Peptides against a protein of PDB entry 5H65. Designs and how they scored, part 224

Target 1, 294 residues: chain A of PDB entry 5H65
Amino acid sequence: QYLERTPLCAILKQKAPQQYRIRAKLRSYKPRRLFQSVKLHCPKCHLLQEVPHEGDLDIIFQDGATKTPDVKLQNTSLYDSKIWTTKNQKGRKVAVHFVKNNGILPLSNECLLLIEGGTLSEICKLSNKFNSVIPVRSGHEDLELLDLSAPFLIQGTIHHYGCKQCSSLRSIQNLNSLVDKTSWIPSSVAEALGIVPLQYVFVMTFTLDDGTGVLEAYLMDSDKFFQIPASEVLMDDDLQKSVDMIMDMFCPPGIKIDAYPWLECFIKSYNVTNGTDNQICYQIFDTTVAEDVI

## One batch from the design tools (peptide; made by RFdiffusion4, then SolubleMPNN)

Design b2_p27_8_s3 (from b2_p27_8, 13 letters changed)
Fold by OpenDDE base, seed 2:
Structure b2_p27_8_s3 (fold): chain B 294 residues (1-294), chain A 27 residues (1-27)
Amino acid sequence: as target 1 above (294 residues)
Amino acid sequence: SSQTQLLQQLQALHEREEEEEEEEELE
């Protein structure tokens, strides 16, 4: 959509809600650390959550590994099961269930594994080899998702999470409803299992200054702003470096703001009511920053 | 068969993981 460029001083005098195109310098931003800016967002309840740390996942999977797989749930029409007993002091039982497509096991790169009793390390190794993994546990009548505090689906290095508040979990046999049991599209898996998938988002606050005024704008974006998916950035050092370079370009450390490049973006104003206090806030939207030299 | 290949690959990964865990517990 076409919008005329508006100076910040004019925007600051107007009531919300409105949309604007602006040209401003990025005076500062927070948080400064990239990993602190990556969050999980529910599209339904709009809750923002922290991405679980490896330590958090370790605890969940360690607890899961103390549970014994139910023999009655092994080898169904949906999956073939293989059980191992570890030789270490713990003597853990690990169950891996290979999901079949029309009674036939697919190739390893198209196979979905259901893992019961695996550690984080084991699960990660399996996801790298077999592409798609779901951590599960034995329920009363069927396999069930292990815990929504952990990924419901791991594909390579990508962890897919679900919303605890909005999801109504269904048992693993509901994967039978999927016509294609080879591609394992995250949204399709989520739908089959009653999961509302969380979205990875960059969450930042920008202080913008165009010389006429200063305002703070909120950024919540998945993949448009940096042209880098928030879902991939935490597991890829090169992508992290790219984001850092972009931010350093617009807000270079140790340099005066007069030398900063201009940022062109769209912002929308909105009202926030907290009791009797009314505040106008701003959010960046539909904006892609160019890496090119101005 | 595809199943045999998958099982062999899985078995190999599991055996390696057990060896690594045993080594880490000894350190």
Scores: peptide ipSAE 0.140, ipTM 0.738, DockQ to the pose 0.013
Fold by OpenDDE base, seed 1:
Structure b2_p27_8_s3 (fold): chain B 294 residues (1-294), chain A 27 residues (1-27)
Amino acid sequence: as target 1 above (294 residues)
Amino acid sequence: SSQTQLLQQLQALHEREEEEEEEEELE
């Protein structure tokens, strides 16, 4: 849809909801640190949550590693199991279950591993070597997902999380419902296990100024704005540098706003009610800035 | 053969992890 450019001063006088195309300078933005701008968003309950830190995951996996794998749950039609005992002071039992496709083990690059009793370090090493890893625990009758506070699926450096509020977890044997047990699509895995997957999003507030007025616009975007996936940026230094470069280009430090480049974007207005007060807020949508950097 | 290969790769990773843990404990 074609929208004419509207000056901010005109927008600020109008009722919500409406959509606008604007041209403005990025006076400032929050948060300033990239890691603080990456959140997890539930598409069902719309809750935003922080991406767990390494320390948070360490605690979860350390607790999981204190549990002994149940021998009765090993070597099913779905998976073949291998058990190790660590030689270190802990003497932990670690179980790795290799998920089979129609009774056949796939190649390493197509293999799903279920890891029981592993540390974060061990899990990360496995995920780098094998296609997919799910942290699990021994349930009463079947293997179960370890904890929704940890990733339900790790593929390479990407951690996939589920919503605690919206998910109704099912046991690991429900992976049998998947026809394709080689690609391990995160959404398919989530569906089989009763998980509502969370989406990585950039969450930022932009202060926009076009010389006629100033407004704050909210950005919640997964991969369109920067043309960089929020799901990958935390684990890739080059992607982080790219985002930082884009932000520095639009909002260069130590330079006057008069020298800032113009940002063209779409914004929508919406009403927010706080008690008796009605406030109009703005959100950026359907906007890509990376094309201007290339 | 696929299973054997997977197990060998996994074993190698596990052994390296144990070695790294031992080194960290000594530091």
Scores: peptide ipSAE 0.145, ipTM 0.741, DockQ to the pose 0.013
Fold by OpenDDE base, seed 3:
Order: structure tokens, then sequence, then C-alpha cells
Structure b2_p27_8_s3 (fold): chain B 294 residues (1-294), chain A 27 residues (1-27)
């Protein structure tokens, strides 16, 4: 639908829900730090979660590393297993399971590794080299995912997470249902294992001012607004710098708002009920910021 | 041959990790 540009003063007087096209200046935004704006969103239950920090993952994998791999679960039709015993004083056992495609090991770049008892450092090194890694543990009858608080799949530097509330985990042997055991598409892996994958999203609050009025608009976006995937930004310094540059462009520090560039965007209003009070809120949607704000 | 290469690469990564852990414990 074609939306005419509406001034903020007019929008502030209207009932929700409605959609608007606006032109406004970004007076301010929250949070200021990029890493605080990246969240995990469940497409089913709509819960927002924090992205686990490295320290959180370290604890999970350290706990997992205290458990000894079950010898009975090694070397199945699905995977070949290799066991290492660490030389350090702890004598930790690490199991790596190589998933086979029709009984044959794929190429290294197409191979899925299941790692049991690995540290975060070991897992990251493996994922960087072998493209696809799943942290697992020995269950009663089969390998199982280690913990949904950790990534269910790591591909290069990308950590894929699942929703604890919406997922009904299935054992690793359910990967047999995948016809293609070379591409390891995250959604396909998730489906096979009963996981509802979480989505990386930018979550920000923009204070918008067009000179006629001021309103706060919520941004929840995965890859459209910045044309940068939220899933990649935390692991890529260049992408982080790009987002920071965009934000500094629209909201430059140390100068007056009169000199700020205009932001064109779409916003939708919606009603939020907090007890007895009805509040109208605004969300940015279907908006891409142009790199060249000339 | 592909499996052998994979195993060798994994072994090398594991050995490096152990060496790094041992160096950290001695510091």
Amino acid sequence: as target 1 above (294 residues)
Amino acid sequence: SSQTQLLQQLQALHEREEEEEEEEELE
C-alpha cells in the first residue's frame, strides 16, 4: 500500500493500530552499545533472550567435559568416532564423531562433527576448520544435544541457538532423516532434532523527532534495517564498525540535531495494555537505511 | 584418505590446545 508521509504530531493523535511513513531525525537511541542490542528471538513464542556470552559457554562446555563419552555409543552407521585423552592432569576424554553420508565420510568442508567433552576453545577451532559442529553428550541410548543454552550448531563463527520453551529435543540418530548429509542447513538440522531455532535480531529504541513531535519507536530486525545480519555482527569487527558508522551518521555525537540527516522509515502503531492503562507504542518495519545518506 | 586427513587435522588441533592449556597452568 502506498503510504503518504505523515507528520509525527498527527500520528501522536491517532488511535492504533495504523501504519505510517515518516521522515524524522534520530534524536537518540538505546542501547548505545551494539552488543547490548543483539538478542535472540523465538519465532513461535516470541520470547527475547540474551545471546550467551563466552563466559557462559565456557561454563557449559566445562561441565560437559566432566562427563566421559560412552563407548557403547561410538561408531554407529551414522558416524565414525575418534577418542582423545588429554595429557593434562585431568585426563579428560574428548570424542569427535564424524557424520557419514550413506556410509561415506564427506569432504572436510561438508562434514558435520559431533563433539563430546570439548572445551569452548576446542569447539571453536573445530568449527572454524570443519564448518559444522554440534556439541553433544552421551545419553542413555544415543548421543544427545549437550545443552540448549549452548549452540546446537556452530558453523564457522556463527552460533545457532534453539528455544528451550518451544523445542522438544530428539536424539542425534534423527539426523538420519536428512536426505542430504552434506549441506547441513541449520533449519533442517533443527527440524531433525526437534529444535525451534532462535533468530538473531537487532533490538533498539529510537527517539524520532521531525520538528512537529517526538515519539519512541521500537526496532526489531534481523537483516533488513542495516543490511547486515544480526547473526554475524557479534563475530565480525568490520560489521560492528559498519553498524556503528551508520548509527553515528544518523545520530552524530557532539553536534546539534538540526544538522542530523533525515531518516525515512515506516512505523506501525500498536496497543499495549499494562494493567488498566492502554498505551500506544510504535515499531519500525520494512525499513532499510541507505548507506549513502547524501 | 579424507578421513585420515580429517583425523590428522583434529589431532593437530587437540595437541595445540593441550599445549596452550599446559602453558597457562605453568603461568
Scores: peptide ipSAE 0.141, ipTM 0.739, DockQ to the pose 0.013
Fold by OpenDDE base, seed 4:
Structure b2_p27_8_s3 (fold): chain B 294 residues (1-294), chain A 27 residues (1-27)
Amino acid sequence: as target 1 above (294 residues)
Amino acid sequence: SSQTQLLQQLQALHEREEEEEEEEELE
């Protein structure tokens, strides 16, 4: 994109919508804590929601673990089932369903496990050991996704979530529609199950100051701005540290703004209407901070 | 077979979880 740099004072006087290239200092940003900036975004309804906390997931899976797997739904053409009864005082039943590819179980690194009645701990351990895990429950006639409040797919440490509003869930047997039952691409799994996948995004408000004016710009970005995937940052301490370092670079504590580095970025203006009141807002787009530091 | 190995790995995982839970209950 080629845009000439426009001073903030000029931008603040112009009507929306427009696109600008700016050079400004990051005076401040919100939220200050990284975990608060990571949200889930629906590409269809555009709602933002919080990433579920471990405690929330624990409750969901604990509740699921109280349900006994339906024997009638075990061992289909799609999957082979193994049932365990725990020996501890809980004595719960856990079902693991191994999804087959053309009637054959794939290698562990290509295997999709359907977990029924597992705890959060068990599911996490399985997801770390095996390629893909879907938490499920026994439905009326088929296995079903356990809950859209929990991940519909776990791959390693990555939790894939679906939009409750936009999804029209289909039963697990719809995975049969997948030609390749080894790669387990999240989007393909979502499509088969009628799930609208949510996107991890960084959501922040930047206060930008170029000495001519001050404006607030909204950042909603998945992986471009920091060159770090929002989907991975919560589970990786090194990535978290990297983001923190970037933010500290732009907003160094204990230093006056005059010493802050310049940030070059693209912003777009847009109109927000609240009844009779019109407000112009700004959003950062197509910006990578690593490349835009001057 | 690869299938048997997968099942064994899962079994081992569950056994470890049960042992950990039992140890926690004893504490």
Scores: peptide ipSAE 0.148, ipTM 0.742, DockQ to the pose 0.013

Design b2_p27_8_s4 (from b2_p27_8, 12 letters changed)
Fold by OpenDDE base, seed 2:
Structure b2_p27_8_s4 (fold): chain B 294 residues (1-294), chain A 27 residues (1-27)
Amino acid sequence: as target 1 above (294 residues)
Amino acid sequence: SAQEQLLKQLQALHEKQLEEEKEEEEL
């Protein structure tokens, strides 16, 4: 998009909706903690929710581990099943189902595992080895996704979540509709299982100042702004450091705003109605972080 | 609108985060 630069003072006088290119300093931003800025967003119902913590997942998988795998659902045309009984006092049963491609087991790095009764730790270990894991439970006639409060797909360190409100879950046998049973593309898996995938997004509020005016704009972006995927940042210390460095560069602590670098970005205005009150709000869009050398 | 709904949710999330930050600072 090509837009002429507009000063903030001019933007603040205009009606919404409009799009602008601006050059401004980042006076401040919220939240200050990076992990607080990472949220899950539904593209269909637009619900924002927190990324589940490990403690939340532990509870879900512990509850799942109290259920016994149904023997009648083992070893289908879609998957081969292995069952383990733990030697602990409770004798917990864990089932791992290896999804086949045209009746043949794929290589470990291309194999999808369906796991019943696994703990978070066990699931994470398996995901590191096999790359793709779906937590499941025994349904009435087929395996089913365990819980949409947990990931529907774990690939390495990436947790893929689905929207509880918008998803109409289908049984595991619907994975048969996938032509390629080796790559396990998250969107394809979600479609087969009737899941509306949630998007990892950075959600931040920027206070922008160009010396002519001040406005607040929110950022909701998955991977363009920082050129870092929000889906990967929580599990990668180097990516976290990179985002922190970028934010510190634009908004350095202990320094006056006069010394801040200039940020170029696109913002769009829109109307928000609260009863009889009309407010104009601003959102950053289609922006990759760029700075001007002072 | 979707934008209005999103903004309301965003505000609620930020308010909650600010409360949590205050609690952490008081500890």
Scores: peptide ipSAE 0.138, ipTM 0.698, DockQ to the pose 0.494
Fold by OpenDDE base, seed 4:
Structure b2_p27_8_s4 (fold): chain B 294 residues (1-294), chain A 27 residues (1-27)
Amino acid sequence: as target 1 above (294 residues)
Amino acid sequence: SAQEQLLKQLQALHEKQLEEEKEEEEL
């Protein structure tokens, strides 16, 4: 939709909700550290949460590794199972289940592994070698997803998470419903397993200044604003550098705001009530930033 | 509303981050 550019001073005087096109300088932003700006968002219940830290995952997988794989659940029509005992002091049993496509084991780059009893380190090693990994545990009658606090699917370096509140987990045999057992599309896997996938989002607060006024606007965006997926940025140094470069371009350190480039974006206003206090807040939407050619 | 929930969550997350940063600095 076409919106005329509105100065911030005019916006600040108007009631919400409204949509605006603005041209402003990025005076400042928070959080300053990129990894702090990446969150998980549920599209259904709208809960925001932190991306789990390695330490959190370690605990979950360590707990899972204390459980012995159920022999009765090995080698089904869906998967072939390999079991080994670790040589470490704990001598834990680890199971890897290789998901078959129509009874045929796919190539390693197309194969889904179900890992039972693996540590984070082992899972990461396997995910680097194989395209797709699901951490699982032995349920009563079938393999089940290990824990929604951990990724339900790991593809290379990408961790896919599900919403604990909105998901109704189904057993691993529901993967049989997938026609294509080679590509392992995260949304398809999630659907088969009853998972509501969480979305990686950049969550930032921008302080915008156009010389007529100053306002704070929230950014919640998955891949449009930076043209970089939030889902990939944490595990890719080049993408991180790109985001940093973009932010440094709009908010360059060591120079005055007068020299900052102009940012054109769309913002929407909305009302927030906190007891007796009524506040108008702003959110950036439908905006893509482009690098200025200098 | 979803927007109100978002704001509350953002505030909570920010506060948590600040607390964690302080704890890290104190260690």
Scores: peptide ipSAE 0.138, ipTM 0.692, DockQ to the pose 0.352
Fold by OpenDDE base, seed 3:
Structure b2_p27_8_s4 (fold): chain B 294 residues (1-294), chain A 27 residues (1-27)
Amino acid sequence: as target 1 above (294 residues)
Amino acid sequence: SAQEQLLKQLQALHEKQLEEEKEEEEL
């Protein structure tokens, strides 16, 4: 359906819910720091959570590294196991399990590694060499995912996370259900292990001004608004710079708003009840900045 | 509604961020 442009002053007088096409200037936005704008969102329970920082992961993997790999769980039909004893740190044992495809080890770029007892640094080193890594621990009868507070799958620099509330974890042997044990599609891995994948999203609040009125609108978007995936931006300096450049273009520091470019976007209004107070809120949707700059 | 829940979460996240920023400024 075609939406005509509506001035903000008219929108501010209308009841929710409604959809609008607007042309406005970005007066300001929050948070100002990009890393604060990237969150994890569950598509099932709609929980928003922070992306774990390196320090958080260090703690999780350090705790995991205190546990010794169970010898009984090594070398199954699914994977071949190799054990290292560190020379430092009191002889810590690290296990790497190489997942086989039809009983044969695949090429390194197609091989899934299960890492047990590794530090973040060690895991990162392995993930740089092998494109797919799952941090695991020894369970009672099988290997299990280490912790949903850590990535369930690391592919290169991309960390894939699962929802603790919505996931019902299954043991590693459930990877046998995957016919293709070479591509390691995150959604397929998640399904096999009973994980509900979290989505990376940009979460921002825009203050929009078209000269007739001012309103705040939320942006929650994964890859459309900036044409940059939220899942990749935290680990790619060039992508971060690109997002920063876009934001600086729309909201340049040190100049008057009259000189700001116009942003064309779609917003939807909705009602929010906080106790006895009814508030109308706005969200940006179906908007791509690169295409809507005038 | 899911939207109401989302907004509440966003508000909570924003408040947390403001607190963290204040703590960082005080350090």
Scores: peptide ipSAE 0.135, ipTM 0.693, DockQ to the pose 0.428
Fold by OpenDDE base, seed 5:
Structure b2_p27_8_s4 (fold): chain B 294 residues (1-294), chain A 27 residues (1-27)
Amino acid sequence: as target 1 above (294 residues)
Amino acid sequence: SAQEQLLKQLQALHEKQLEEEKEEEEL
């Protein structure tokens, strides 16, 4: 729907919920650090969570590496298994299971690896060579996903996460339900394993000023606002630079707000109740800034 | 509603971020 432009001063006087088209300057934004603005969102329960740090993943994989792979679960119809013993004093066992397509090992770029007992470093090295990696553990009767606190699927530099609350994990043999065992589409893998995939989102707070009033609006967006996927930005320096450039363009450091460019966007108002206090909040929606810059 | 839950989460994140920023400015 075509919305007429409404000044912020008028918006600030209106009841929620409503939708508005605005033209305002970006006075400031938070967080200023891009990595802090990227979160994981569950589309089912709407939980927002932090993207796990490398340190968190290290702990998870170290704990997983304390468990010895079960020999009984090796070399099934679904996968061929290889086991390595590390030369370290503890002689850690690492199992790599190569998922087969119709009984045939696919090419390395199409092969899904299941890794058991690997460290983060080892997993990352393998994910760079093989397009798809799933961290797993030995269950009672089958391999299982290691931990939903870690990626359920690593493809190159992209980590795919699942919602702990909404997922009902199924054993790795459920990958047999996939007709195509070469493409390893994250959503298909998630469905097969009973995982509700989390979505990467930019979460930011914008302070908007049009000269008539000032309001704060939240941005929660996966790929529309910047025309950059939140799922890729953390691992791509060029994408990070692009986002930074966009933000610097709208909110240039060391320059007075009078010289800032105008931002056109859509915002929606909503009611928030904190105890006895009712507050009206605002969220940016259906807005692309990249198209307005070119 | 799902929307209300999302909005509450956004608010909570915002509050947390503001607290973290204040703590960083005070160090």
Scores: peptide ipSAE 0.106, ipTM 0.672, DockQ to the pose 0.599

## One batch from the design tools (peptide; made by RFdiffusion4, then SolubleMPNN)

Design b2_p28_3_s1 (from b2_p28_3, 9 letters changed)
Fold by OpenDDE base, seed 2:
Structure b2_p28_3_s1 (fold): chain B 294 residues (1-294), chain A 28 residues (1-28)
Amino acid sequence: as target 1 above (294 residues)
Amino acid sequence: SSEEELNKKRFEEYSKIVLEILGPDYSE
């Protein structure tokens, strides 16, 4: 949509909620580190969560490996199974279940693996050879998702997470509801398993200054603002560099604000109540920085 | 059947891939 440009000084005097088009300089932003700006957002409960660190995942999978796969749950109509045992004293077992499509294993790049007892490293390597991997555990009557604190689906370098609050997990056999067991669309997998998928988002606070006034605007965006998916940026050095370059362009270090480029964006105001105090806040929306004339 | 043979072939192939990834510390 098109809105007439409004100066910040005028915006600061108006009641919320309203939408504005602005032209301002990015005086500063936080957090400064890119990895700190990437969060997981639930579309239902709207809770923001931290993206689990590699160390966190290692712990989860290590704990999962302490549980022995149930032999009774192997080789169903849904999947063919094989178990490997480590040669060390611990004797850790890894069970891999290859999901079939209409009773036949699909091509490797189409095949979903269900894994019990694997390490993060092993799982990641497997996800590069097959379509996707789901970390699972043996339940009482069926395989179940291992832990929503870990990815429910790993495809290539992308880790898909689910909301613990909003999800009502169903057993693995519910994947039978998927007619096509070769594509493994994350949303379809999530739906089958009762998972509310979380969304990767960039979360930043911009301090904007147009010379008439200064305001802070909140940015929560998945892929529009930078034209870079938040879901991929953490695993791609080139994408990280691109985001950093964009931010450095609008807010160059060691340079006075007078020399900063102008940023054109849309912001919306909204009311926030903190106790008895009403505060007006601002959020950036429907903005792509690549379209700005510097 | 031809489908069963194909499934068996793929299972063996995929199992080999998994074992290669798991490494020498694992055995069947």
Scores: peptide ipSAE 0.675, ipTM 0.961, DockQ to the pose 0.839
Fold by OpenDDE base, seed 4:
Structure b2_p28_3_s1 (fold): chain B 294 residues (1-294), chain A 28 residues (1-28)
Amino acid sequence: as target 1 above (294 residues)
Amino acid sequence: SSEEELNKKRFEEYSKIVLEILGPDYSE
């Protein structure tokens, strides 16, 4: 899509909805802290929610560990199981189920683990030795996902979450529908288990100024704007630094706006009703900053 | 069978990895 560049002063006078190509300076942005800008977004119900903190996850996994694994659910055609018991902590049990591919355990870097009990720390360590980990619990007839408030899949350092509102959970045996049980794609796992996966998104508000006018534009983007996945940034210090550097480049602290670089981007206007008041809002879309520096 | 032997070997290996991560507070 090609659009002619439109000055902000002209945009501010026009009715919504419309799409624009603009060239402006980033006067300011919020929130200033990156971790506050990363949210989880449901593509179905469009609810935005916070990424759970470590403390929240600890509580969930502690609660899960109070439940005893059902011995009847061990060692199915889908997985081989082993149970460990703590010497302390009142004999807490951890059950690990190693998912097989065509009846044989795959290589460790291909293997999915289902874990009952275990701490967040243990689970994270396991996710670094194996392909991925699903926290589970013993259901009535099958293993079930532990809690959608926690990740349904931990793959490497990435925590994958599902929408509580939109998901209709199915039991673990539904993973049998996956033909290849060596390359665990989060979307495929989610589909098999009836989960609507949440998307990591950067959520920011930009104040844009081109010298003719000033407007605020909303940014909600997963990986295009920064060319950095929002799903990985919270767990990678280098990626965090990269985002910070990009923002500092466009909005350098202690420098006058006259020296700021120009940002080219696409924005769309839309109407918002607040009580009896109608206002026009703006959202950035289809924009990559790395290619739009002038 | 060869497949059974391979599976057994991997199960033992993976169990060892898990135990190492869980630490000395755990027993089989």
Scores: peptide ipSAE 0.679, ipTM 0.960, DockQ to the pose 0.865
Fold by OpenDDE base, seed 5:
Structure b2_p28_3_s1 (fold): chain B 294 residues (1-294), chain A 28 residues (1-28)
Amino acid sequence: as target 1 above (294 residues)
Amino acid sequence: SSEEELNKKRFEEYSKIVLEILGPDYSE
């Protein structure tokens, strides 16, 4: 765990892979916009994905709303159902299925909703009144997850996404495998439905300079670096401000680098082959900067 | 049974909550 501090000039001369402890100034970083730094990462296939934009979700849910709920799939042992119809010319139908625990509806803050035909706005509002919401559609014999391009679980203000590549979706009745139908732990829900959950991560590139050399280091971290969960930052203005403040502290605008604070972190080197070129790259790991800010 | 009554009560309550969110443009 303990590593001696190594100057960047020495690191730049060494072969990969190796681990280092460094002390350097953050000359610059990218992307500059926080929302661009938050990505979804699959722990299995390791693909990085963009967090879907609200507009993208609107389209998905609008498409879902064009499909009529199957009456035959209502009111099972797993859930009690109700359908509402709009009074407008479109006649959009919304079906809500309230998931029961041991044959009885739990308290609202414990209750999972399965929704067909809801808008993003409606779903978000529902997630604030109930424990969680799963957007679903009527399948051939059972309710099914609507689309992995949308959240498979909305819990409070957190949208949980699954990997399209690695997931093998199972029907909603597989939620019966959960003994406790009141907690709705995202990982448990994902497992029951055959979903590989994606992880929110901060993805950034730091240009580090210690006066002896300059190198770029890649950051991919969920909650350790800033001590702020990437999963919550997009929906919390205060957390966004906190991250921005941290970055501004290490890389203040309009100030010369000589006045920048020192950043201590761990980096690991690794080899990357790009065609005929072999390049050594660096990644930040096991680093918390929030403690250095205090 | 008491459980059935409780379930019915909660279903009605939750349905009202949903309807409030959906708004006046929706009907049962």
Scores: peptide ipSAE 0.675, ipTM 0.956, DockQ to the pose 0.834; fails the geometry check
Fold by OpenDDE base, seed 1:
Structure b2_p28_3_s1 (fold): chain B 294 residues (1-294), chain A 28 residues (1-28)
Amino acid sequence: as target 1 above (294 residues)
Amino acid sequence: SSEEELNKKRFEEYSKIVLEILGPDYSE
């Protein structure tokens, strides 16, 4: 629906909730570093959390590697298994379970690996040779997802995470419910395993100035604002450069705001109550800026 | 069966790929 442009000074005087179309300059934004702006968001409980760092994952997988694969859980109707033992003093064992489709291993680019043990590096390398990887551990009666603090699915360069709060994990054999065991759609895998998948989102605060007033607006967006998926940006240097270029264009360093380009946005106001304090906040929505950059 | 043979072949092939990634410190 068409909204007329409203000056910020007028918006600042109005009660929430309302929707506005604005034209303003991006005076500043935070965080300044892109990697800090990418978060994980649960669509159900709406919790925001940080994307785990490599170091965090290393710890999780190191801990997982201390557990010995249960030989009783190898070679089921769902998967064929093989175990490798390191020659070092630790004697670390890595078990890989190759998931079959209709009783036969599919092509490598279609094959899902379930891995017990292994380092992040090894898992990532495997995910480049096969369709996807799920880090698992030996449960009492079945393989189970290793830890929701780690990806439940690594597909290509994308790490898929699940919400600890909203997920009710089911054992690996529930993958049998998937008729097609070659495509490994993340949402389907999540559903089979009782996982509520988290969404990658850009989370930023924009300080907007149209000359009549200054307003801070919150941005939480997955792929619309930059026309770049938040899920891919951390693993793609070119995408990172693109986002940086966009931000530099709207908020160029070293020059005065008078020279900044105008940004057109949709914002919505909403009330936030903190005790006795009632504050009006603003959020950017349904806004795309990428088309104006080209 | 032909399917079993194919499965075996792929299993062996994939196992080799995994071993290559794991490196020389690992053995079957």
Scores: peptide ipSAE 0.685, ipTM 0.963, DockQ to the pose 0.845

